# Designs tried in a protein design run: peptides against a protein of PDB entry 6A30. Part 95

Target 1, 150 residues: chain A of PDB entry 6A30
Amino acid sequence: AQDADNVLQPIMDLLDSNLTLFAKICEKTVLKRVLKELWKLVMNTMERTIVLPPLTDQTMIGTLLRKHGKGLEKGRVKLPSHSDGTQMIFNAAKELGQLSKLKDHMVREEAKSLTPKQCAVVELALDTIKQYFHAGGVGLKKTFLEKSPD

## One batch from the design tools (peptide; made by RFdiffusion4, then SolubleMPNN)

Design b2_p23_3_s4 (from b2_p23_3, 9 letters changed)
Fold by OpenDDE base, seed 3:
Parts: structure tokens; sequence; C-alpha cells
Structure b2_p23_3_s4 (fold): chain B 150 residues (1-150), chain A 23 residues (1-23)
């Protein structure tokens, strides 16, 4: 449980910060598309984080996620012009992408089947993230989150 | 039309980031 929270909390903090911004600057249709892409990115990042590195590396990922999330808070969010919104999403996705690269530097242990403990952590993490992206029904549809191949 | 254009631009940027994360 604590290990799952340590992995999830930095991801959630980053998502909360970025999604709040995107909700303000994006129109509804654009926002939905952004959320779908972020969902895929988060799922891929989480899979990589839980499946490939030993649990010791989760602390490093959490620290990196937290450092990037704090950098966004200090700017007085002048409502960026529409062009600036796209750039901010690009930057947020770049940060998530850099977290994925951190995995490539971690020793690719052979694709061994997840231990039962790792599976339980992944399941809990997935449920939490699904609830987050669903956002009480105003976010992504449950059917999309459940049927996503990611 | 402008909304769809912004959507497309955003999708392209996200895809570039996914590609950069794979490299």
Amino acid sequence: as target 1 above (150 residues)
Amino acid sequence: EEEEKRKEELEKEIEKLRESARK
C-alpha cells in the first residue's frame, strides 16, 4: 500500500496541476482529447515504472515528478493566449516523456511476469488513476478507461 | 473549425512527446 502511494502521489500531483490548467484554457472537445492522450501517457509511464525497475527506483521517479510539478506552481498563470496553452501541454507531456526515458536508463530486467505483489500494486494504481480521469463523470467515460488497450 | 485545428495541433504535440520518450 505505502509503495503504491509513493508512486501514485507524485503522478496525481502532476496531473492535478496540469489538468486544472488545461480545463481553464481548453474548449470541451479539445480538453477531452487532451485527457485521452494524457491517459495513454500516464498508463504507459506507470506500466514502465512498476513493471521494469525494482521498487527502489520508484522513489526516484516520485522525486522527479514532484520536482517538475513544483516548477509549474510558481508562475503567476497569466492566462496564456491560445498558442501558449498548446505549448504548456507540450511541456507537460515532455515532462511525462522524460519520466519514460528514465526507465530506459534503468536496467531492463528481462520481461519477467509481475510478482503477485506487483500485480496488486498495479491494480490499485490503475483503479485510482481511472477514478481520477473519470472525475465523477465530467472527465473520460468509464467505458473508454476500461477498454483502453493501454 | 478553429477548435478542431487546435485539437489537431495538440495531438501532434503530444505525439511528438511520446516519440521523444521512446528515444
Scores: peptide ipSAE 0.028, ipTM 0.475, DockQ to the pose 0.028; fails the geometry check
Fold by OpenDDE base, seed 2:
Structure b2_p23_3_s4 (fold): chain B 150 residues (1-150), chain A 23 residues (1-23)
Amino acid sequence: as target 1 above (150 residues)
Amino acid sequence: EEEEKRKEELEKEIEKLRESARK
């Protein structure tokens, strides 16, 4: 449980921050596409983070997230003009892309078979993330999340 | 048209992210 929370919390914080922003600035159709891509990215990141030794990743993800998360609260969110909202999406996407590049610094530990403990953590994490992305029915469809090849 | 342009720009950025993740 605690290990799952330690892996999930940085991801959830990132998702909460970015998805809340995206939900405010994106139209429903665009949001749905963004959610699908974020789902894939999160699944890929989780797979890597859980397979890789927990020590190095938590600090880097946490440090990257802490630097960017604090910046969002202070500004009087003038409703960004639609142009500003798009730029914020691009910036957030770029930040997420940098997280994907963190893969290159994550030592490709050989595809070691997940230990039973790691598998249990992954399963719990997946269920939590599926629930989050489903968002009470306003997010991604359960059928999509369950049948996702990612 | 502006909405469609924004959508296209977002799709392009998502594709760049996919390419960066594949590398």
Scores: peptide ipSAE 0.022, ipTM 0.454, DockQ to the pose 0.028; fails the geometry check
Fold by OpenDDE base, seed 1:
Structure b2_p23_3_s4 (fold): chain B 150 residues (1-150), chain A 23 residues (1-23)
Amino acid sequence: as target 1 above (150 residues)
Amino acid sequence: EEEEKRKEELEKEIEKLRESARK
């Protein structure tokens, strides 16, 4: 339980901050696309965090997420004009794209088989994240979340 | 107007999830 919370809390904080921003600045179609990319990112981050030896230091997940969240924090004060919103989406997409490159660097560590404990943490985390991304039906469809190859 | 309503619904649901995660 506590290990799951340690992994989930930074992810939830990131999602909370970013989804609130995206809901304000994005059109519905763009928002859905952003949510799908964010879902992939969260799945990949969670997989790595759990497959990697338990990063005892909350600082690493926070640093990984913060390195990618810093681009969005600079936009906190001004309601982006329509042009600024597009640029923020582009920057967010660019950051998400850079996270995909982080995949290539972290894949080099041998995919160790998850221990039963790690599997249980993953399952709990996945259920929580699926519920979050579904957002009572206003987010991503359950069928997409369940059949996601990620 | 329908888009704004959907955004508001999303924000409300996100807030419910935040409250649920804090319990």
Scores: peptide ipSAE 0.021, ipTM 0.433, DockQ to the pose 0.124; fails the geometry check
Fold by OpenDDE base, seed 4:
Structure b2_p23_3_s4 (fold): chain B 150 residues (1-150), chain A 23 residues (1-23)
Amino acid sequence: as target 1 above (150 residues)
Amino acid sequence: EEEEKRKEELEKEIEKLRESARK
């Protein structure tokens, strides 16, 4: 549980900040597409975080995610003008895209099978993230989240 | 039209992210 929270909390904080922005500036269909990509990114990040790094790297990922998340907190979200909204999405997407580069720093340790503890952490994390992305029905469909190949 | 343009730009950026995630 605590290990799951340590991995999830930075991700959730980043997601909350970005999704709040996206929800304000995106049309519903666009928002759903963004959410789907964020879902994939989160799943990929979680897979990497749980499968590849020793416990020490969870702090690094958390630190990296926090470092990216803290940059968003100080920005008084001025309601972006229509032009500013796309740029903000672009910037947020770029920041999230930098999380994909974390792959290069993750030494391919052999795909060690997840320990039962790691599996439990993943399951708990997945449930929390699914609930988050579902957002009480305004987010992604439960069926999509369950059938996602990610 | 402006909304559709923004949507297209977003889709392009999403695709760039996908390509980046695959390398």
Scores: peptide ipSAE 0.023, ipTM 0.462, DockQ to the pose 0.029; fails the geometry check

Design b2_p23_4_s2 (from b2_p23_4, 10 letters changed)
Fold by OpenDDE base, seed 1:
Structure b2_p23_4_s2 (fold): chain B 150 residues (1-150), chain A 23 residues (1-23)
Amino acid sequence: as target 1 above (150 residues)
Amino acid sequence: DLKERGEKLREGLKKAREELRKK
């Protein structure tokens, strides 16, 4: 549990901060699309965090998450006009897309088979993230979460 | 609707964190 919490905590903090904003600015259909992209991002991030040695990656993930989080702190965000909200979503999607390209560069490291301990951490982390993204039925459908390449 | 949905998402995250800590 503690190892899974350590892996998920930075991701959950990022999601908590961003989803509050997304829930306010996005219509139901747009929010669902955003949640699907965030799900993919989280799955990819978890895979990297668990497959890569835990010590070196907390700093890289923390730095990557911090670089993306700092952009939201400064401005008294006046409720952006409909155009500004779209641009923010586009920028967030672009940043998420850049994280997907980072997958191609990092996947070159040897597909180390997960140890039994790492597998247990992954399973616990996946269950927790599925609960989060389902969000009592207001998020993603359980059927979608189960069909995702976990 | 958006406010309610935001609150439900936050509650979902809180619940997920609590369930993780119980295991």
Scores: peptide ipSAE 0.044, ipTM 0.606, DockQ to the pose 0.695
Fold by OpenDDE base, seed 5:
Structure b2_p23_4_s2 (fold): chain B 150 residues (1-150), chain A 23 residues (1-23)
Amino acid sequence: as target 1 above (150 residues)
Amino acid sequence: DLKERGEKLREGLKKAREELRKK
């Protein structure tokens, strides 16, 4: 439990900040697309965190998330007037584009077989993050979360 | 509305964190 929490906390903190912003800016269809891209990012980040040596994991997630997340924090989300909404969507789309590029920098480390401990952490982390992304039915569909290539 | 949807997402995160701490 504690190991899974340690792995997920940086991801959850990023998601909390970003999803709140995206929920305010994005229409339903755009938000769904954003959530799907964030889901992919989380899966890839989690894979790296579990496969990489424990010492580099927290710092690497934090660094990866900070390098790409720095653009979102400074927006004191004043409720966008109609004119500010388009620019905010454009900025959010640019940030999503930067997050998707993070996937390309994920060098496929050879799938080393996860240890039983790593498997347990992955299972717990996946259950937790699926619950978050489902968000009581307002987020991603359960069928999408279950069929996503893990 | 967008506000309600944002609150539901935040509540989902809170619940997920709580469930993680129980296991």
Scores: peptide ipSAE 0.042, ipTM 0.603, DockQ to the pose 0.680
Fold by OpenDDE base, seed 2:
Structure b2_p23_4_s2 (fold): chain B 150 residues (1-150), chain A 23 residues (1-23)
Amino acid sequence: as target 1 above (150 residues)
Amino acid sequence: DLKERGEKLREGLKKAREELRKK
């Protein structure tokens, strides 16, 4: 549990800050798309964090998240006009897209068979994050979360 | 409706964190 919490805490903090903002500025359809992209990001981040223990420096996730979060914090000041909200979403999506490109540059360390401990952490983390993204039915559909390529 | 949805997401996060800490 503690290991899973350590992995999820930075992600959850990012999600909390971003989802609060997105929920305020995005229409339902846009929010759904954002949630799907965030889901992909979270899955990728979890995979990297758990599979690459040396990169578990909260500093890198924190720095990646902070680099991505700073783009969002600049939007906190003025009630973004509809244009500013769209640009913030675009910037967030662009930042999310850069994280996907980081997948290509992060050495495909061979899918080292996760240790049983790592598997347990992943499973717990996945269950927790699925519950979060479902959010009692206001988030992503369970069917989407289950069919998402793990 | 959007505000309510945001609040539900935050509540979902809180619950998820609480459940994680209990396990």
Scores: peptide ipSAE 0.052, ipTM 0.617, DockQ to the pose 0.655
Fold by OpenDDE base, seed 4:
Structure b2_p23_4_s2 (fold): chain B 150 residues (1-150), chain A 23 residues (1-23)
Amino acid sequence: as target 1 above (150 residues)
Amino acid sequence: DLKERGEKLREGLKKAREELRKK
């Protein structure tokens, strides 16, 4: 549990900030689409973070997320005007698009068989993230989260 | 409704974190 929490905390903090913003500016249909893209992003980030570096480096997850999330650190996010909201969605989509491309460039290094411990951490992390993205029914459908290519 | 949805998302995150800590 603690290892999974350590892996997920930076991701969840980023997601909390982003989803709060998107929930305020996006209609329900747009928000669902944003959530789907964020889900993909998180899955890809987790896969890389758990498979590539030793699980111990909390700094790497934060750095990977921060390299892709640099825009969010500054102050009280003023509710963007309608124009600002569109630009933020566009920027978020662009960032997500860049992350998807990064997946194609990460060579299939031989999926070092995750140790049983790493597998357990991944499973717990996945369950937690699925719960988060479902958000009591206001987020993504469980069926979508379950069918996402693991 | 958007404000409520945002709050539900935050609550969902909170619950997810709590469940993770219990395991």
Scores: peptide ipSAE 0.049, ipTM 0.613, DockQ to the pose 0.747

Design b2_p23_4_s3 (from b2_p23_4, 9 letters changed)
Fold by OpenDDE base, seed 2:
Structure b2_p23_4_s3 (fold): chain B 150 residues (1-150), chain A 23 residues (1-23)
Amino acid sequence: as target 1 above (150 residues)
Amino acid sequence: EKEERGKKLKEGLEKAREELKAK
């Protein structure tokens, strides 16, 4: 559980900020599409994070988080006026783009066979991420999450 | 509607975090 938590915490922190923002600014159909793309990205990132040395991936995720985290300190979520909404969409799109770049920068390591310990961590991480993306029914459908290639 | 959806999403995410910490 601790290993899974160590892998997922940076991703969850990023997703908490982004998904909350997306839920506020996106239409339902757009939000669903964004969630599907994030799901694919998280799955690919998680697979690489477990196979790759933990330090490199945490540093990359941490660097992405640090670049975006400096702007969110002012706690008053004012409902964006029309002009603020466009800027929020732009920032959200930029964050999504950076997450996509992270996927591309994560070196295509050769498919190494997972050890039994790594498999257990992956299974726990996948269950947690499925719950995370389902989000009590307001996120992705369970059927979609279960049919997605792990 | 969007605000309510955002609140529900946040609650779902927090629940998933708590469940991970409990294992």
Scores: peptide ipSAE 0.149, ipTM 0.708, DockQ to the pose 0.769
Fold by OpenDDE base, seed 1:
Structure b2_p23_4_s3 (fold): chain B 150 residues (1-150), chain A 23 residues (1-23)
Amino acid sequence: as target 1 above (150 residues)
Amino acid sequence: EKEERGKKLKEGLEKAREELKAK
């Protein structure tokens, strides 16, 4: 549980700050689209973190999340006008696109088979992140989370 | 309402964090 927590906490901290803002700004349909894209991003990030050697995992996640998270902190939360909300979604999509490109570069590293310990951490992390994205029913549907490739 | 949705989302996320810490 502690290992899963160590992997998920930086992601959760970033998501808590961003999703709260998006929930206030975005319409329901737009929010669902954002959540689906973030789900894909988080799943891809977790896969890389767990497959990569444990010693580099925290620093790489922290660096990846920090590079992407820095853009949101500096904006004094003036309620963005409708135009500003669109720009924030565009920026988030751009950041997601950059992470997708990073996937193509990292997939070439030989997928080391997960150790039994890593498998246990992955299972716990997946259960937690599914619950996190479901968020008591206000987030993504359970059926979507279950059908998404782990 | 967007504000109420934001509150519910925050509560749901906090619940997920608490459940992880309890395991």
Scores: peptide ipSAE 0.153, ipTM 0.713, DockQ to the pose 0.802
Fold by OpenDDE base, seed 3:
Structure b2_p23_4_s3 (fold): chain B 150 residues (1-150), chain A 23 residues (1-23)
Amino acid sequence: as target 1 above (150 residues)
Amino acid sequence: EKEERGKKLKEGLEKAREELKAK
C-alpha cells in the first residue's frame, strides 16, 4: 500500500490541480475527452514507471507530467479570460497529442516479466487510480476504466 | 453549472484520496 501511495501521490497532486481547472473551463463533452486522454497518459506513465523503474523513479513521473504540464504551471490560476482559457485548452491538447505520438514511437519494449512484488503494486495502483478517475461518479464511467487496455 | 461540476469533481477526488489512505 505504501509503495502504491508513493507512486500515485505525485500523479494525484498534478491531476487535482489540472482537472479542477479543466472542469471550470471546459464544456461537459470536452471535459470527458480530456479525461480520457489523461487516463491513457497516466496508465502509460504508470506502466513505464513500474515496469521500467529508472533509478530516479519519483522525479521521472513528475518530469514527464511536468514537461507536458509546464504550459499549465504558470502561477496562481487566475481564471483565464475567455481568450486565455482557449489558449490553455489548445496548449493542453497539443501536449497530450505529443504524448500520444511519443507512445507510438516508443516501441513496446517487451515488458520484462514483473516480479510478484511489482505485480502487487501494479494491481493496487490500478485499483486506486480507477477510483480516482471515476471520482465518485462525476468522472469517467467504470465501464470505460475497466475496458481500457491496461 | 460548470462551478457546480467543479465542486463535485473535487469532492470525488478527495474521497478517492481518503479511501487510498485508509488502506
Scores: peptide ipSAE 0.151, ipTM 0.714, DockQ to the pose 0.687
Fold by OpenDDE base, seed 4:
Structure b2_p23_4_s3 (fold): chain B 150 residues (1-150), chain A 23 residues (1-23)
Amino acid sequence: as target 1 above (150 residues)
Amino acid sequence: EKEERGKKLKEGLEKAREELKAK
C-alpha cells in the first residue's frame, strides 16, 4: 500500500488540479474525451514508473512529475470568465502536454517481468486509479476502465 | 451543471485518495 501510494500520490496531485479545471470548463462529452486520453497517458506513465527500478523512488517520481507539472498551482480554481476560459483551456492543454513529455522521458525498458512486489504494487495502483478516474460516476464509466489495458 | 459536476468529481477523487491511504 505504501509503495502504491508513493507511486500514485504525485500523479493524483497533478490530476486533481487538472481534472477539477476540466470539469468546470468542458462540456460533458468533451470532458469524457479528455479523461479517456488522460487515462491512457496515466496508465502508461504508471506502468513505466513501476517497472523502472530507478523511478520507483518517491523522490525521483516526484521530481519527474514536478518537473513536468510545475504549472499546477494548488490555487482555488476560480470559474473562468468567458474571456479567461480560452486561456484556461490553453493552460490545461499545456499541462496535458507536460504529462506527455513525462511519458517520453521514461525509458522504454524491455518488458522485464515484474517482481512479486512490483505486481502487488501495480494491482493496488490500478484499482486505485480506476476508482480515481471513475470518480463516483462523474468520470469514466467502469466498463471503459475495465476494458483498458492494464 | 458544470459546477455540480466539478464538485462531484472532486468528491470522487478525494474518496479514491482516502481509500488508497486506508489500504
Scores: peptide ipSAE 0.155, ipTM 0.712, DockQ to the pose 0.752

Design b2_p23_4_s4 (from b2_p23_4, 7 letters changed)
Fold by OpenDDE base, seed 1:
Structure b2_p23_4_s4 (fold): chain B 150 residues (1-150), chain A 23 residues (1-23)
Amino acid sequence: as target 1 above (150 residues)
Amino acid sequence: EKEKRGEELKKGLQEAREKLKEK
């Protein structure tokens, strides 16, 4: 549990701050779309971190997520009108979409087989992230989370 | 309605964190 917590804390801190803001400014349908894109990003980032040996450094996950999360903090954003909030989400989604392109370049490193200990940490981390994105029923549906490539 | 949703989401995220700490 502690190892999984250490891996997930930077992600959770980022998501707590950003998702709370998004929930307050977005309509339900927009929020759900944002959550789906964030889910894909988090899953892809975790897969790479676990499968790629050099990325086991907690600093790299935190830096990758922080580099993409910092784009949201810089604006002392006056509560933007509905249009400005949509544009910010679009820009955030675009930045997140660029991370999907980074997938094609990083996957070239030979996937090392996970040790049994690493597998156990990954399983716990995945279960926690599924619960996190479900958020007691306010977030993503369990059926969606279960159908995602684990 | 949006404010309520934000608070509900925050609560759900906190509950997920607490469950992780218990394991």
Scores: peptide ipSAE 0.159, ipTM 0.710, DockQ to the pose 0.836
Fold by OpenDDE base, seed 2:
Order: structure tokens, then C-alpha cells, then sequence
Structure b2_p23_4_s4 (fold): chain B 150 residues (1-150), chain A 23 residues (1-23)
């Protein structure tokens, strides 16, 4: 559990901050779309993090998240005008896009067979993320999360 | 309505974190 928490904590912190903001500014349909894209991103990132040797420093996800997290510290949530909300979504989408580009540079090191311990951590992490994205029913539907390529 | 959804989402996320810590 602690290992899974350590892996997920940066992601959860990012998601807590950004999704809470998006939920406040976005319409339900837009929020759902954003959540779906974030889900895909998180799944892809996890897949890579697990497949990549443990040497891929939590620092890269953390640094990618931290470089972009500096935008959120300006805690004066001026109720962004409709324009500001759109810009935030655009920025988030741009960040997501940059993570997708990381796909091309992450050398598919041959998927080393995960050790049983690593598999257990991954399973726990996946379950936690599914719960996280479901968010007590206000997030993504369980059926969607279960049908996603695990 | 949007604010309420934000609060509900935040609550759901917190619950997920708590469940992880319990395992």
C-alpha cells in the first residue's frame, strides 16, 4: 500500500487540484470529456512507468507535473470568465499533449516481466485510480473504467 | 451547481485516498 501511495500521490495531487477546478468551471458534459482524456493519460502513463525500469524517476512525472503545477499556485481563483476557463482547459490539454509526446521518446524498453510484487502494486494502483476517477459517482462510470484496456 | 459538483468530486477523491491508505 505504501509503495502504491508513493507512486500515486503525485498523480492524485495533480488530479485533486485540476479536477476540482474543472468541476467548478466546466459543464457536466465537458467535465466528463476531460475526465475521459485524463483517464487515458493516467493509464498510459502508468503503463509506461511500470514497463519502464524503476529508474524512471518519480521525478519525471513529478517534474512534468511540477512544471505545470506552478500555474495553479496563483490561488486567486478569480472566477475565470468563460475565456479563462477555456484557456485552463486548453492549457491542461496542452499538458496532456506533451505527455503524449513523451510516448514517442520513451523508448519502449521491452516490457520486462513484472515481478509478482510489482504486479500487486500495479493492481492496487489501478483499483485506486478507478475509484479515484469514479469519485463516488460524480466522475466516470464504473462500466467505462472496467472496459478500458487495463 | 458547478460548485456543488466540485465539492462532491473533491470528497470522492479524498475517499479514494483514504481507502488506499487503509490497504
Amino acid sequence: as target 1 above (150 residues)
Amino acid sequence: EKEKRGEELKKGLQEAREKLKEK
Scores: peptide ipSAE 0.155, ipTM 0.706, DockQ to the pose 0.823
Fold by OpenDDE base, seed 3:
Structure b2_p23_4_s4 (fold): chain B 150 residues (1-150), chain A 23 residues (1-23)
Amino acid sequence: as target 1 above (150 residues)
Amino acid sequence: EKEKRGEELKKGLQEAREKLKEK
């Protein structure tokens, strides 16, 4: 549990900040679409973090997520005008796109077989992330999370 | 409505984090 918590804390902190902001600025249908895209991104990132040797990727993902999270701290979130909200979503999408490019560079390392310990950490991490994105029923539907290719 | 949704989402995320810490 502690190892899974250590891996997930940076992701949860980022998602808490961004999803709370998106919930305030987006319409319900737009928010649902954003959540679905974030879910896909997180699942793809987890799959790679699991397949890749643990040491280099936690620091890179954590550093990438932390570098992008620090940009949000300084601004007194003036409720962005409609134009500013669109730009924030665009910037977030651009940052997510960069994570997708990092994806293409990481796939080339030979899929080392997961140890039983790594498998257990992955299962716990997946269950936690599913619960996180469900968010007590206000987030994504359980049926969507369960049908996502694990 | 959007503000209420934001607060409910925040609460749900916090509950998920607390459940992880209990395991």
Scores: peptide ipSAE 0.158, ipTM 0.710, DockQ to the pose 0.747
Fold by OpenDDE base, seed 5:
Structure b2_p23_4_s4 (fold): chain B 150 residues (1-150), chain A 23 residues (1-23)
Amino acid sequence: as target 1 above (150 residues)
Amino acid sequence: EKEKRGEELKKGLQEAREKLKEK
């Protein structure tokens, strides 16, 4: 549990800040699209993290998320005026686009076989992320989360 | 409506964090 929490904490912190903001500014259909893109990003990041050595993974996810998330932290969530909301969506889309570029910097190391401990951490992490993206039913549908390539 | 959705989402995310800490 503690290891999974340590791995997921940076992702959860990023998602809490960004998704709460997106829920306030986006329409339901736009929010669902954003959630789907974030889900793909998180899954791709986890796939790469599992392939990388454990010590580099936390720092890489945290550093990569922090490098791309730095633009959003200074936004003291003043309820943006309608004009500010559009700019925030644009900035959020730009940040998501920058996170997609993260794909190019993670070296495809050959998937080494996970130890039983690593498998247990991954299973717990995947379950937690599925629950996180479902968010009690206001997020993504369970059927989408289960059918997506894990 | 959007404010309510934001609060519901935040609650759902917090519940997921709490479940992780319990396992």
Scores: peptide ipSAE 0.164, ipTM 0.711, DockQ to the pose 0.829

Design b2_p23_5_s1 (from b2_p23_5, 9 letters changed)
Fold by OpenDDE base, seed 1:
Structure b2_p23_5_s1 (fold): chain B 150 residues (1-150), chain A 23 residues (1-23)
Amino acid sequence: as target 1 above (150 residues)
Amino acid sequence: DEEKEKKELEEMKKALREAAKKA
């Protein structure tokens, strides 16, 4: 549990900050699309973390999250006009696209099999993230979350 | 209809914030 929290906390902090901002500026339909893209991003990041050696996991997650998080800090929150929201989604989609390309590059490294302990941590982390994105039924549907590759 | 959609959005935002606190 504590190991899962250490891995999840940076992700959850980033998600909370970004979702709070997006929730303020986006309409419901746009917000749901953003949530789906963020879900894919989180799942891809976790998949990479699972495939990468345990020692590099925190540093790589931290670096990936820091690279994605730094873009949000500098902007004095001028309420982005409708055009700016679209640009943010486009930038997020572009970043997701770059992450997908990175997946193809990393899949070639011999996936070290997760230890049973690591598997348990990942399962707990996945359940927590699924619960977060489901948000008591008002977020993403359970069927959508379950179809995501574990 | 617009007021209903706004209320649903606010409820969704609230639920996401609460889920983030429990995570």
Scores: peptide ipSAE 0.173, ipTM 0.659, DockQ to the pose 0.167
Fold by OpenDDE base, seed 5:
Structure b2_p23_5_s1 (fold): chain B 150 residues (1-150), chain A 23 residues (1-23)
Amino acid sequence: as target 1 above (150 residues)
Amino acid sequence: DEEKEKKELEEMKKALREAAKKA
């Protein structure tokens, strides 16, 4: 429980911050796309953290997610000639593009073996993240979440 | 639309917090 919480806390903070931002600037359809990209980003980040430096999984996940999240926040483009609504849509589209770019930079290497304890933590984390993104049915569909590589 | 998105966001946050408590 405590180990899982340590892994999840940075993810929760990032997701809360990003979702709050995107909920303000995106329509529902754009928001759903953002959620999908966030899901992919989280999954790829976890995979990379497990594969490359397994001994520092908790710290590396938090660091990578925080770094990428901050990059998204600062990467918003402002166009002074656009209406407030148009500007918000443009910003949302740019931020979504940044999420996709970040995902593409996450390269998979050969998976390292995890200890039973590490496996248990990862399983708990994955279940929690799936529940978060599903959000009682208002978020992403279970079928989409289950098809994502664990 | 904004109100719906806010509601969805709050539900997501709630789900996350609930899942974290179970972990």
Scores: peptide ipSAE 0.167, ipTM 0.691, DockQ to the pose 0.245
Fold by OpenDDE base, seed 3:
Structure b2_p23_5_s1 (fold): chain B 150 residues (1-150), chain A 23 residues (1-23)
Amino acid sequence: as target 1 above (150 residues)
Amino acid sequence: DEEKEKKELEEMKKALREAAKKA
C-alpha cells in the first residue's frame, strides 16, 4: 500500500492541479473530453512504465510530470481573460503532445518481466487511478475505464 | 451549470482523498 501511494501521489497531485485548472476554464462537455484524454495519457504512461525498465523511471515520470507541472506553478493563475484561457489550453495541449512524442522516442526496450510484487503495485495503482477518474460516478463512466486496455 | 460542475469537481476531489486514504 505505501509503495503504491509513493508512486501514485505525484500523479494524483498533477491530475488534481490540472483538473482544477481545466474545471475553471472549460465547459462541462470540454472538461469531460479533457478527462478522457488525460485518462488515455495516464494509462499509456503507466503501460510504458510497466513495459519499460525498472523503478528508476518512476522518478523520471515524476520528474517529467513535474517538469511539465512546473510550467503550471509559475503562472499565478490570473483568471485568464478569454484569450489567456485559449493560450493555456494550447500550452497544455502542447505539453501533452510532447509527452506523447517522448512516448514515441522511448524505444520499446524488451519488456522485462515485472516481478509479482511490481505487478501487485501496478494493479493497485491502476485501481486507484480508475477510482480517481470515476470520482464516485460524476467523472468518467466505469465502462469507459474498464475498456481501456489494461 | 457552472455550480453543478463545481460540485462535481468537489465530489471528485473528495473521492480522490478517500481513495488515497484507503490505499
Scores: peptide ipSAE 0.165, ipTM 0.690, DockQ to the pose 0.209; fails the geometry check
Fold by OpenDDE base, seed 2:
Structure b2_p23_5_s1 (fold): chain B 150 residues (1-150), chain A 23 residues (1-23)
Amino acid sequence: as target 1 above (150 residues)
Amino acid sequence: DEEKEKKELEEMKKALREAAKKA
C-alpha cells in the first residue's frame, strides 16, 4: 500500500490539478473527450516507463506527448476560449509526461521484468487510476477503462 | 435540458475532485 501510494501521489497531483482546470473550462462532452485522451496518455506513459529501456523512454514520451498534443489541436474542441483551452490541454499532457519519473519507483532494475512485488504495486496503482477516471460512474465507463492495454 | 446537463456536469466535476482526494 505505501509503495503504491508513493508511485501514485505524483500522478494524482498532476491529474487533480489538470482535471480541475479542465472541468472548469469544458462542457460535459468535451470533458469526457479530454478524460479519454488523458487516460490514453497515462496508460501509454506507464507502459513505456515499465516496459521500455530507460534510454528510449524520454524520447518516446516526448513523441507520445507530441502525438496526443497534435491530436487535441486538430480536434476542433469547442472550448469557450479556443486558443487557450487547447494550449492548456497540451501543457497538461506535457506535465503528465513527467510520469517518466515513476521509473525510479516502479522499475528499480533497468530493462528487467518486474518482480512479483512490483507487479502488485503496479496493479494497485492501475486500479486506483481506473477508479479515479471512473469517478463513481460519472467519468469514463468501466468497459472503456478495462479494454485499455494494461 | 440545459439545466439538467449543467447539473450532470457539476456532478461529474464533484466526483472527479472527490476521487482525486480518495486516491
Scores: peptide ipSAE 0.175, ipTM 0.662, DockQ to the pose 0.194

